# Peptides against a protein of PDB entry 1MQS: the designs that were tried, part 208

Target 1, 223 residues: chain A of PDB entry 1MQS
Amino acid sequence: ILKMLFLNKDLNNNDNITTITDDIFNQQEIIWKVLILDIKSTATISSVLRVNDLLKAGITVHSLIKQDRSPLPDVPAIYFVSPTKENIDIIVNDLKSDKYSEFYINFTSSLPRNLLEDLAQQVSITGKSDKIKQVYDQYLDFIVTEPELFSLEISNAYLTLNDPKTTEEEITGLCANIADGLFNTVLTINSIPIIRAAKGGPAEIIAEKLGTKLRDFVINTNS

## One batch from the design tools (peptide; made by RFdiffusion4, then SolubleMPNN)

Design b2_p30_3_s4 (from b2_p30_3, 11 letters changed)
Fold by OpenDDE base, seed 1:
Structure b2_p30_3_s4 (fold): chain B 223 residues (1-223), chain A 30 residues (1-30)
Amino acid sequence: as target 1 above (223 residues)
Amino acid sequence: SKYEEFLSKYKKISDLLPPPSIGTSVLTLE
């Protein structure tokens, strides 16, 4: 997140957020920018950063992507939003209207190929591709509630998994989604954990799926 | 092309991260 707020520049991430922001603030000229969020990313940011952290990171204004926003044509913008068709269309419209000077686009999760191609096509048509500086997908499909504790916030997961009327296929599908979310989270925090799960239930299924994904990833990255 | 130029700006964050730390934490599922 801090890298995103500093336009994905190299940062010394060995210290806490306050120390990092203070060091950057004191060592170099701060770049003031706008942060554009959606409902999901707002929750994520709020769980990790304080208002003062945003200010020290150079975020002068932040707003929701669906809100009416005043143009700031001389100010760079950081988008941190879900990879949806709706958000892509809004970003493209902001680009068309020259709402900001530069566009740094960060999607909260993996950007599907079809949406990437759609975004690319629309940007190409505008002729303003030079204003798009970065397009990243960051896989922040979690909310940090406490240090070393996070939630995927999958709606009705507990109820679905514990409903006796839920089919095996539905359980398998949900477990796969949870495993995918956990996998993305693990990659985001750059730590491959030892996985422990209660036996005989959905937790075991999720653990097995996640374990397989992580093992495959480690093997592929080391090749 | 402008299309290809734009695509060149796309990166996965996982490709920009340093090698992951292995076995430094425990994920408990319940």
Scores: peptide ipSAE 0.350, ipTM 0.698, DockQ to the pose 0.685
Fold by OpenDDE base, seed 2:
Order: C-alpha cells, then sequence, then structure tokens
Structure b2_p30_3_s4 (fold): chain B 223 residues (1-223), chain A 30 residues (1-30)
C-alpha cells in the first residue's frame, strides 16, 4: 500500500507505516496525488491507513471511481480498484477526458489476461498511453480489522462452513477461496508464516491448500 | 507499437517485492 501511495518508490518494508511516512515527509517534497478507490479498496485502505497517513503520503483528494469526479489535469492519479471490465472502462474514459496528468493503475487483485489486453487495446486507441505510468495488479484481498489480524470478508463463510446442508463440494470451494485470500495476504505482507491449523475441520483443508500455494510460490520465485 | 509499449508497463506487485521472509510469524487457523 505504501509503495503504491508513493508511486512505487523504494521503501523499507520492514519499517512501520509511521516511520516510513515520516521519513518520506521530512526528506523530500510531497507529490500531491488523487486516490481513486472502489468500495472494496476503500474498506481495505481504511482498515490499514488513517486519514493522516494518506495526507502524509501526498493524497490530497480521494474518491470513488464510480462517483463524479472533477478534472484535475495537472494532478497525478493513483487508481486502486478491483480488476473489472467496468473499472477498466471508467479508467479509459478518464484517460480520454484528460481527467488527470498521469495515471498510476493498481488493481487490488490479479488482472486477468483478457482484461489486460482489453485495457491495453483501449488505451492504445486513445493515443494517450504515455499518460499511463504504471499498471500493477496486487494481492490485497484482505482487510485488517485489528493489529496483525486479517479478515478476508468472505460473505457467509462461517455460516456456510457450519451449515450441515452444505455439500462437500461447496466446502471445498469455500476453503479454496479462503486459501487464496490468505495466500494473497502472505504475499502482501511479504512474510511466509508457519501455518498451524486445528485438525479434522475446514481449517486443516485451508492450511493444506495454503501450504501448497506457498510452497509452489517459493519454488517459482527462487527459480 | 503503442499496444506493446503499454503492456510493457504491466507488472505484478509481487515482482517488485523482495523475497519474502519465511518462518518469522505464525498463522493459526481455527
Amino acid sequence: as target 1 above (223 residues)
Amino acid sequence: SKYEEFLSKYKKISDLLPPPSIGTSVLTLE
């Protein structure tokens, strides 16, 4: 998140948010930016950062992507939104209208290849690809509810897992989704945890799936 | 091409991060 807010400049990821923001604030001139969010990313940002943190990061204005936004053609914009066709179309429309000076696009999760190609095609047609400075997809599919506590906010997960009418296939699917979310969380915090899980339940299934994903990731990253 | 130029700007955030630390925390699932 901090890297995104500082236009992906090199940051010491081992420092806390306050230390990083204070150091940057004191050492260099702040680049004022607009932050464009959606409902999901708003919740995520709000769970991790305070208003003062955003200000220290140079975020002078933040708005929802679907809201009417005033043009700020001399101000760079950071998009932190879900990788959807709708959001892509809005971003392209903002580009066409020269709503901002520069576009730093960050998708909250993995951007599918088809959507990447669609975005690329649309941007190319506008002739304004030079205004697109960054296009990143991220793995921030969690909300920090408390210090060192992460919530995936999967709808009715607890109820579904504990409903006796839930099929094995449904449980397996849900566990896979949870494992994916946890995997993304691990990647986001850049720390691979030791996994402990209660035996004989969904937690074990999730742990196994997550463990596999993490092992595969480590192997692929070291290759 | 402009298309290829744009695609070259795409990166996964994981590619920008240093290798993750391993075993420095515990994730407990209940």
Scores: peptide ipSAE 0.309, ipTM 0.681, DockQ to the pose 0.677
Fold by OpenDDE base, seed 3:
Structure b2_p30_3_s4 (fold): chain B 223 residues (1-223), chain A 30 residues (1-30)
Amino acid sequence: as target 1 above (223 residues)
Amino acid sequence: SKYEEFLSKYKKISDLLPPPSIGTSVLTLE
């Protein structure tokens, strides 16, 4: 997240957030930016950063993507939003209206190829592709509640897993989604954990799927 | 094309991450 707020520049992540922001604030010129969020990303940002952290990162104002926003044509914008067609259309509209000077687009999760192509096509048509500086995806897809506890905030996961009407296929599908979320989280934290799971339930399924993903990733990274 | 140029700007954040370290932490699923 800090990397995103500093336009995805290399940062030393060995220190805590406060130390990092203090160092940057004191040693570098602050680039003032607008941060554009949606409901999901707002929760993520709020769980990780304090208002003072945002200020030190150069965030002059933050807004929801769906709300009316005043043009700031001389200010760069950071979008941190869900990868949806609706958000893409809004971003493109903001681009068309020259709402900001530069656009740094960060999607909270994986951007499907079809949506990427749609975004690219629309931006190309505007003739203002030069204003798009970055397009990243697969950022944090979890909410940090405590240093050692986080939530993927999957809607109705508990209800689905405990509903007697839920089929095995549906459970397997949900477990796969949870495993994907955990996988992304592990990658973001950059630490491969030992996985332990209760036997005979969804936890075991998730653990197996996650374990496979992690093993495959490690193999591919080391090759 | 501008289209292709734009596509070239796309990156996955995972591609920017260094190889993960094997941690001492335990992920417990219940």
Scores: peptide ipSAE 0.243, ipTM 0.653, DockQ to the pose 0.648
Fold by OpenDDE base, seed 4:
Structure b2_p30_3_s4 (fold): chain B 223 residues (1-223), chain A 30 residues (1-30)
Amino acid sequence: as target 1 above (223 residues)
Amino acid sequence: SKYEEFLSKYKKISDLLPPPSIGTSVLTLE
């Protein structure tokens, strides 16, 4: 998150948030930015950062992507939003309207290739691709509720998994989503965990899916 | 092309991370 807020510059990850923000705040000129969020990313940011942390990171204003936002054509913007067609269209519209000076786009999870291509095409036809400075994905797909506890905040996950009326397809789909979220979380914290799961339930399914994803990632990364 | 130029700006956050540590934590699913 801090990397994102500082335009993905290298930061010392060994320090806590407060130390990092203080050091950066004192060592360099603050680049004031606007932070554009959606509901999901708002929860994520709010769980990890305080308002003061945002200010120290140079976030002067933060807003929801769907709300009416005043143009700040001389201010760079950081988008941290879900990788959806709707959000892409809004970003492109903001680009067209010169709402901000620069666009740093960060998607909370993996951006599908089709959406990436759509974004690229739309941006290219605007003639303002130079204003797009960064496009990153696979950021945090979780919120931190307390130390060593992470929540994916998947709506009604527990209820769905325990509802006898839930179809196998629905369970499988939900487990896949949970596994994806956990995978993104693991990548974000840069620590591959030993996975333990209760046997005979959705947890096992999730663990298996996650394990596969992690193994594949490690293999691909080390190759 | 502008299209390709734009695509070149796309990266995954994993590209910014050092190699992950393995086995340093336990994830318990219940």
Scores: peptide ipSAE 0.241, ipTM 0.653, DockQ to the pose 0.690

Design b2_p30_4_s1 (from b2_p30_4, 21 letters changed)
Fold by OpenDDE base, seed 1:
Parts: structure tokens; sequence; C-alpha cells
Structure b2_p30_4_s1 (fold): chain B 223 residues (1-223), chain A 30 residues (1-30)
């Protein structure tokens, strides 16, 4: 998330948020940016960052994507929103209206192929593709309750996994969803976890699935 | 159209760049 706020530049992630922002602020002039969110990403940002952190990251203003926003044609914009048709249409409309100087688009989850093509089609019609500086995806929505504690907030996960009436298929499906969430979390925070799970239960299944996803990702991406 | 293909390629390359960077970091730390 901090990388996103700094236009996905390389950052030293070994430090806390304050140290990172202070170091950047001291080393170079901060670039002021607009942050555009939706309801889901607002919850994510609020769980990870404080208002002061946003300011130190150069966020001059943040708004909801569906809100009426004033043009800031000389200011770069960071979008951190869900990959939906509605959000894509709004982004393209903002592009058409020259609402911002540059567009850094970060989707909270994987951008489906059909929506990618739709975005490309609409942007191509505008003739303003040069203003699109970056498109990233898979910035998972999560809640941070402690510095290194993350929650996917999957409803009734504990109850479902421990209910003796839950079928094997239901457990497998839930474990897959959790593994997907954890995988996206790893990608989002750019941190390789040491996977620790209790043996003989759903936690082990999740750990195995996560390990497989990480390995497959490395193989498929670097092939 | 040619314009569509160029934009699509640009977007795909941006997304792929992100994934490759992350994959390289994962590989480095595994």
Amino acid sequence: as target 1 above (223 residues)
Amino acid sequence: SEKFEKVLKKLEESIEKQKKAIANEIKKNL
C-alpha cells in the first residue's frame, strides 16, 4: 500500500510507515497526489494508515470515486478501487475530462480479461492513453489489527471450519478462498511468509494451497 | 483497431511488470 502511495516506486519495506515516509520526505521533494477510493478500499486504507500517514505520503486529498470531485489537472491521481465496470467507466470519464495530470490505477483484486479489454477500448477512443502511467491489480482488501497481523474478514470462517456438519466440499471451497486471499496479501505487501499451520486440519490445507500458489506464480511469471 | 491493440498491450505490460517484480522478490526470498 505504501508503494502504491509513492507511485509504486521501490521502497525500503523493512522500516515502519513513519520511518519510510520520513526518509522519503527528507531525501527528495514529496510529490502531492490525489487518492481516489471506493467503499472497500477505504476500509483497507483506514485499517493500515492514519490521516497523518497519508499526508506524509503526499496525499493532499482523498475522495470516493463516486463522489463529485473538483478537477486538479496539474496533480497526479492514484486510484485504488475495485475492478468493476462502473469504476472503469468513471476512470475513463475522469480521463476524458482531464481531471488529473496522470493516472495511476491500482485495482484491489485481479482485473478480469473482459474488463481489461473494455478499459483498453475506452482509453483508446479518448486518445489520452499517455496519461495512464500505471495499471496494477491484486491489492487485496484486508484489515490490519496489529503491525503484522492481517485479517481477510471472511464471515463465519472459524465456525464453518469447525462445524461438524460442514461438508468436505464446503471446507475445501472455504480453504481455497482463504488461500487466495493470503496469496494476494503476500503479493500486496511484497513479503514472503514463513507458513506455520497446525497439522491435521483446515489450516494445513490452506498452507499447502498457499505454498502451491506461490510456487506456481513464480514459475509461471518468470517462465 | 490498431489503437486498441496498442493500448491493450500497454496495459498488459504494466500489469505484467508488477507481477514479474513480485515474482522476482518471492524467488529471491525463497
Scores: peptide ipSAE 0.520, ipTM 0.912, DockQ to the pose 0.606
Fold by OpenDDE base, seed 4:
Structure b2_p30_4_s1 (fold): chain B 223 residues (1-223), chain A 30 residues (1-30)
Amino acid sequence: as target 1 above (223 residues)
Amino acid sequence: SEKFEKVLKKLEESIEKQKKAIANEIKKNL
């Protein structure tokens, strides 16, 4: 998220959010930009960043994508929104209207091929593709609740995993979902965790699945 | 169209750049 707010520049991820934002704010010229969110991404941002953090990251204004937004043709915009047809159409409309100077588009999850092609098609028609500086996929299936602590917000996960009436199939399914969320978290944070799990329980299953997903991702990306 | 293909390629490259960066980091730690 911080990388996104700093236009996906390399940041020292070893520091906490406050330290990073303070250092950048105090030592570097801040590029002021607009942050466009949707309902889903708003919840995510709110869980990870404070208003002061946004300000220190150079976010002068943040608004919902569906809200009426004033044109700021000299200001770059960061979109952090769900990969939906509706959001793509809005972004393209904003592009057409020269609502912002530059467009940094970050989807909250993987952009389906059909939507990627739709975006490309619409942008190609506008003739303003040069204003699109970045298009990234994000993988946000988690909410940060505390420093270095986050939740996948999977309903009744603890209860299900600890209920003796829960079937092995149900446990396996839930573990897969948790592993998917953790995998997406790793990709979002851009930090490889040391996976620790208690032996002989669901946590171990999750850890194994996560490890597999990470390895598969490396293989698939490098192929 | 040629314009479409150019834009599509640009978008794909942008997306892939992020993924490769992440994959490289993962590879270093696995």
Scores: peptide ipSAE 0.500, ipTM 0.903, DockQ to the pose 0.564
Fold by OpenDDE base, seed 3:
Structure b2_p30_4_s1 (fold): chain B 223 residues (1-223), chain A 30 residues (1-30)
Amino acid sequence: as target 1 above (223 residues)
Amino acid sequence: SEKFEKVLKKLEESIEKQKKAIANEIKKNL
């Protein structure tokens, strides 16, 4: 998320948010930019960043994508929104109207192929593709509740895993879902945790599945 | 159209750049 706010520049991931923002603030000229969010991403940002963090990151103003926004043609914009047809259309309209100087688009989850092609098609028609500097997809299937603690928002996971009536198949299915969420979390935060799990239970299953997903991702991406 | 293909390629490359960066980070910690 911080990387996104700094236009996806390389950041030292070993530092906490405050240290990173302070270092950048003190060492480099702040590039002022606009942050455009939707309802989902607003919740995410609010859970991981403080208002002061946004300011230190150079976010001069932030708004919802569906809200009326004033043109700032000399200011770069960061979009952090869900990959939907509606949001794509709005972004393209903003591009057409020269609402901002540059467009850094970050989707909150994987961008489907059909929407990618739609975006490309619409942008190609505008003739303003040069203003689009980045398009990234994120994997935000979690909400940070407190420092170093987050929820995947999987309903009744604890109850299901602890219910003696739950079948092995149900447990396996739930563990797969949890592993998917954790995988997406890892991709989003760009940090690989040390996986520790108690032996002989669902936690071990989750750990194994997560490990496999991470390995597969590495193999498939470097191929 | 040629324009479409160029834009599409640009977008794909941008997305892939992020994924590769993430993959590299994962690889370092596995």
Scores: peptide ipSAE 0.511, ipTM 0.908, DockQ to the pose 0.596
Fold by OpenDDE base, seed 2:
Parts: C-alpha cells; sequence; structure tokens
Structure b2_p30_4_s1 (fold): chain B 223 residues (1-223), chain A 30 residues (1-30)
C-alpha cells in the first residue's frame, strides 16, 4: 500500500508504516495527490492506514470512485479500485475530462485481458494516454485485523473448510482463492513470507498452492 | 488501430514492470 501511495517507488517494507513515512517525509518534498477508492479498497485502506499516515504519504483528499469529485487538474491521482468495467469507464471519463494531472491506476486484483484491452481502447480514443503513468494490478485483497495479522475476509471460509458436507472440489476451490489472496499480499508488501501450515489439512494445501504460485510467478516473469 | 496497439503495449509494459520488480524480490529470497 505504501508503495502505491508513493507512486510505486522503492520503499523499505521491513519498517513500520510510521518509520517509512517519516523517512520519506524527511528526505524529499511531499507530492500531494488524490486517492480514489471503491468500497472494497476503502475497507482495506482503513484497516491498515490512519488519516495521519495518508497525510504523511501526501494524500490530500481521498474519495470514492462513484462519488462526484471536483476537478484537480494540477494534482496527480492514485486509483486503487477493483478491476471492473464500471471502474474502468469512470477512470476513462475522468481522464477525458482532465480531472487530474496524472493517473496512477492500481487494481486490487488481476486485470483480466478483456478489461485491459477495453481500457486501452477507450484511452486510445481520448488521445490522453500520456497522462496515464502507471497501470498496476494484483494488489492486496485483505484486511488487517491486528498488527502483522491479516484477514482475506473470505466469507465463511472457516465454516466451509470445516463443514463435512463440503466437497473436495469446493475445498480445493476455496484453498485456491485463499492462496490467491495470500499471493496478492506478497506482491503488495513485496516481502517473501515464511510459509508455515498445519499438516494434513486445508492449510497445507494453501501453503503448497502459494509456494507454487510464487515459483511460477518468478519463472514466468523471467522467461 | 495503431493508436490502440500503442496504448495497449504501454499498459502491458507497465503491468509487466510491476511483476518483474516483485519477481526479482521473490527470487532473492527463494
Amino acid sequence: as target 1 above (223 residues)
Amino acid sequence: SEKFEKVLKKLEESIEKQKKAIANEIKKNL
């Protein structure tokens, strides 16, 4: 998250939020920017960051993507939203209207190919592709419940995994979803986890899937 | 169109840049 707020520059993620923000604040002039969220990302941000953290990161205003927002043509904008057609259309409309000076688009999860092409098509029509500075995806899909404890907030995950009526296919599917969430967490914090799981249960399946995803990611990006 | 292809390429490169940066960090610790 902090990387996103600092326009995805390299940050020392091993430090706490306060230390990181203080170090950056003392080293360079703060670039003020707008943060645009949706309902899902708002929950995530609210669980991790306080108002003071946002201010230290240079976030002057934060708003929901569906809300009417005043034009700030001299201010860069950070979008942290779900990869949906609706959000893409809104972003493109904001681009078309010159609502902000620069657009840093960060999707909370993987951007599907069809939506990527749609975004590209719409942006190409506007002739303002130069204002789009970044398009990133696969950011965090979790809520911080307490320090260093993260929840993916997958509805009824525990119940489903422990229900004897749940099929192996359903368990496998849920484990895949959990692994995807954890994978996105790793991508977001840019830190390699030590994976520990109880043996003989869903946790082990998740751990294996996560390990595979991490390895595959490295292989695919270097190929 | 040529414009579409250019923009698409730009967006793809941006996404890939992120992935490569993360992959490099993962590789260092695996």
Scores: peptide ipSAE 0.510, ipTM 0.910, DockQ to the pose 0.599

Design b2_p30_4_s2 (from b2_p30_4, 20 letters changed)
Fold by OpenDDE base, seed 5:
Structure b2_p30_4_s2 (fold): chain B 223 residues (1-223), chain A 30 residues (1-30)
Amino acid sequence: as target 1 above (223 residues)
Amino acid sequence: SKKFEEVLKKLEEDIENQKKAIANEILKNL
């Protein structure tokens, strides 16, 4: 998320958010930009960053994508929204109207091939593809509740895992869902955690599944 | 159209580069 706010520049992950923002603010001229969100991404941003963090990152204003927004043709915009046809159409319309100077598009999850092609098609027609500087798709299936704690928003996970009536199949399915969420979290924050799990229980299953997903991702990406 | 293909290629490259960067980071820490 921080990387996105700094136009996807490499950041040193060894420091906390405050230290990173302070260092950038002190060393470089701040680039003021607009942040465009939807309901889902608003919740995510609000859970991870404080208002002061956004300001230090150069976010002068943030708005919902569906809201009427004033044109700021000399200001770059960061979109952080769900990969939907509706959002793509709005972005392209904003591009057509020269609403902003540059467009940095970050989708909250994987962009389907059909929508990627649709975006490319619409942008190509506008003749303004040069204004689109970046298009990234992320994996945000988590909500950060504290700086070092997040939730996958899986309903009744604890109860299900500890209920003696829960079948092995149900446990396996839930563990898979948890592993998927954790995997997406790792990709989103671009940081691999130290995985610690108790042996002989669901936690171990989750850890193994997560490890496999990470390894498979690396293999598939480098192939 | 040629323009469509160029735009599509650019978008694909951005997305792929992001994934590669993440993969490299994972490799360093696995």
Scores: peptide ipSAE 0.441, ipTM 0.880, DockQ to the pose 0.577
Fold by OpenDDE base, seed 4:
Order: sequence, then C-alpha cells, then structure tokens
Structure b2_p30_4_s2 (fold): chain B 223 residues (1-223), chain A 30 residues (1-30)
Amino acid sequence: as target 1 above (223 residues)
Amino acid sequence: SKKFEEVLKKLEEDIENQKKAIANEILKNL
C-alpha cells in the first residue's frame, strides 16, 4: 500500500509505516496527489493507514470513486479500486474529462483479461493513454488490525475449524480459502513470510497450501 | 487497432513487471 501511495517506487520495507512516511516527508519533496477509493479499498486503507500517514504520503484528498469529485487537472491521482467494469468506466470517464493530470491505477485484486482488454480499448479511444502512468493489480484480501497482525475476515473461521461437527471437506475448503487469502497477502506486502504452523491441525494444512501456491506462482511467472 | 494493441501491451507489461518483481523476491527466500 505504501508503495502504491508513493507511485510504486521502491521503498525500504524494513521500516515501519511511520518511519517510512516520516523519512520521506522530512527528507524528500512530497508529490501531492489524490487517492480514489471504493468501499472495499476504503476498509483496507483504514485498517492500515492513519489520516496522518496519508498526509505524509502526499495524499491531499481521498474520496470514493462513485462520489462527485472536483476536477484537479494539475494533480496526479491514485486509484485503488476493485477491478470491476463500473470502476473501469468511471476511471475512463475521469480520463476523458481530464479530471487529473496523471493516472496511477491500482486494482485491489487480479484484473480479469476481459476487463484488461476493455480498459485498453476504452483508453485507446480517448487518445489520452499518455496520462495513464501505471496499471497494477493488487492482491488485497486481508485487513491489517495490528502491526504485523492481520485478518482475512473469513466469517466464522475459528468456529468452523474447531467445531467437531465440521466435516473434513468443509475444513479442507476453508483451509484453501485461508491459504488463498494469505497468498494474496504475501503478494500485496511483497514480503515472503516464514511460515509457522502447529503440526497436526488446520494450520499445517494452510501452511502447506500456502507454500504450494507460492511455489506455483514463481513457476508460472517465470515460465 | 494499433492503438489498442499498444495500450494493451503497456498495461500487460506493467502488470507482469509487478508480478515478476514479487516472484523474484519469493525466489530469494525459498
């Protein structure tokens, strides 16, 4: 998220959010920008960053994508929104209207091929593709609750895993969902965790699945 | 159209570069 707020520049991820933002704020010229969110990404941002953190990251204004937003043609914009047809259409409309000077588009999850092509098609028609500086698809299926602690917000996960009436199939399915969320978290934070799990339980299943997903991702990306 | 293909290529490259960067980090730690 911080990387996104700094226009996906390389940041020293060894420091906490406060240290990073303080250092940048105090030592570097801040590029002021607008942050456009949707309901999902708002929840994510709110869990990870404070208002002061946004300010230190150069976010002068943040608003919902569906809200009426004033044109700021001299200000770059960061979109952090779900990969939906509706959001793509809004972004393209904002592009058409020269609402902002530059567009940094970050989707909260993987952008489907059909939507990627739709975005490309619409942008190509506008003749303003030069204003699109970046398009990334993020993988955010988690909420940060505390430093180095986050939740996938999977309903009743603990109860389901500990209910003796839960079937093996249900456990397996839930573990797969948790592993997916953790995998996406790893990709989002760009940090490979040391996976630790209690042996003989659902945690081990999750750990194994996560490891497999990470390995598969590497294989698929390098192929 | 040619314009469409150019834009599409740019977008694909951005997305892929992000994934590659992450993959490289994974490889360093596996």
Scores: peptide ipSAE 0.449, ipTM 0.884, DockQ to the pose 0.554
Fold by OpenDDE base, seed 2:
Structure b2_p30_4_s2 (fold): chain B 223 residues (1-223), chain A 30 residues (1-30)
Amino acid sequence: as target 1 above (223 residues)
Amino acid sequence: SKKFEEVLKKLEEDIENQKKAIANEILKNL
């Protein structure tokens, strides 16, 4: 997440947030930027970062994407939002209106092909593609509840997995969603996890799915 | 349009580069 706030530059993820922000602050001039969030990403950010952390990262203002925002044409913007048609339309509208100087777009999850093409189409029409500096996806889909504990905040996951009326297909689907969230976590922190799971239950299924996703990701990106 | 294809290619490359960077980090830690 801090990488995003520093325009996806390499950071030492092994240090705590304060150490990372202090080191960067002392080494270079802070680039002030705006952070644009939605409801989902706001919950994520709020669980991980404090206001002081945002300030140290150079976030001068943070706002919801659906809120009316004042133009800051000389200030770069970081979008950290869900990959939806609505959010894409808003971002493109902000681009058209020259609301910010540069656009760093980070989607909280994978950007579907159809939405990628839609974004590209709309941006191409504006003639302002040069202002789009980054488009990344598969960032955070979890909330930190306590140090080193992450929650995906999937509604009723525990209840669903333990309900005897839940079908195997439903369990498989939920496990896939959980694995996707964990996978996104790994991508966000750029750290290889040690997977521990109880045997004979949904946790094992999730672990297998996560392992497969990680292996496939490495293979597919290097092929 | 040609412009659409150029923008699309740029976005695809950006996303792909992100993934490659992460994949490389994963490989280093295996």
Scores: peptide ipSAE 0.477, ipTM 0.892, DockQ to the pose 0.598
Fold by OpenDDE base, seed 3:
Structure b2_p30_4_s2 (fold): chain B 223 residues (1-223), chain A 30 residues (1-30)
Amino acid sequence: as target 1 above (223 residues)
Amino acid sequence: SKKFEEVLKKLEEDIENQKKAIANEILKNL
């Protein structure tokens, strides 16, 4: 998330948020930018960042994508929004209207191929593709509730796993969903946790699935 | 159109580069 706020520049991930923001604030000229969010990303940002963190990151103003926003043609914009057709259309409209100087687009989850092509098509028609500086897809399927604790917001996970009436198939399915969420979390925070799980239960299943997903991702990406 | 293909390629490269960066970081910690 911080990387996104600094236009996806390389940051030292070993430092806490405060240290990173302080170092950048003190060492480099702050580039002021606008942050455009949606409802989902607002919740995410609010859970991991403080208002002061946004200011230190150079966020001068932040708004919802569906809200009326004033043109700031000399200011770069960071979009952090869900990959939906509606949001794509709004971004393209903002591009057409020269609402901002540069566009850094970060989707909260994987961008489907059809939407990627749609975005490319619309941008190509505008003739303003040069203003699109970055398009990234994030993998935010979690909300941070407190430091070092986050929720995947999987409904009734605890109850399902502890219900004696739950079938093995249901448990396996739920574990897969949890593993997917954890996988996305790892990708989002760019940090590999030490996987620890109790043996003989759902936790072990989740750990194994997560490990496999991580390995597969690495293999497929480096191929 | 040629313009479409160019834009699409650029976007794909951005996304892929991000994934590669993440993958490399994963490898460092495995």
Scores: peptide ipSAE 0.459, ipTM 0.882, DockQ to the pose 0.613; fails the geometry check

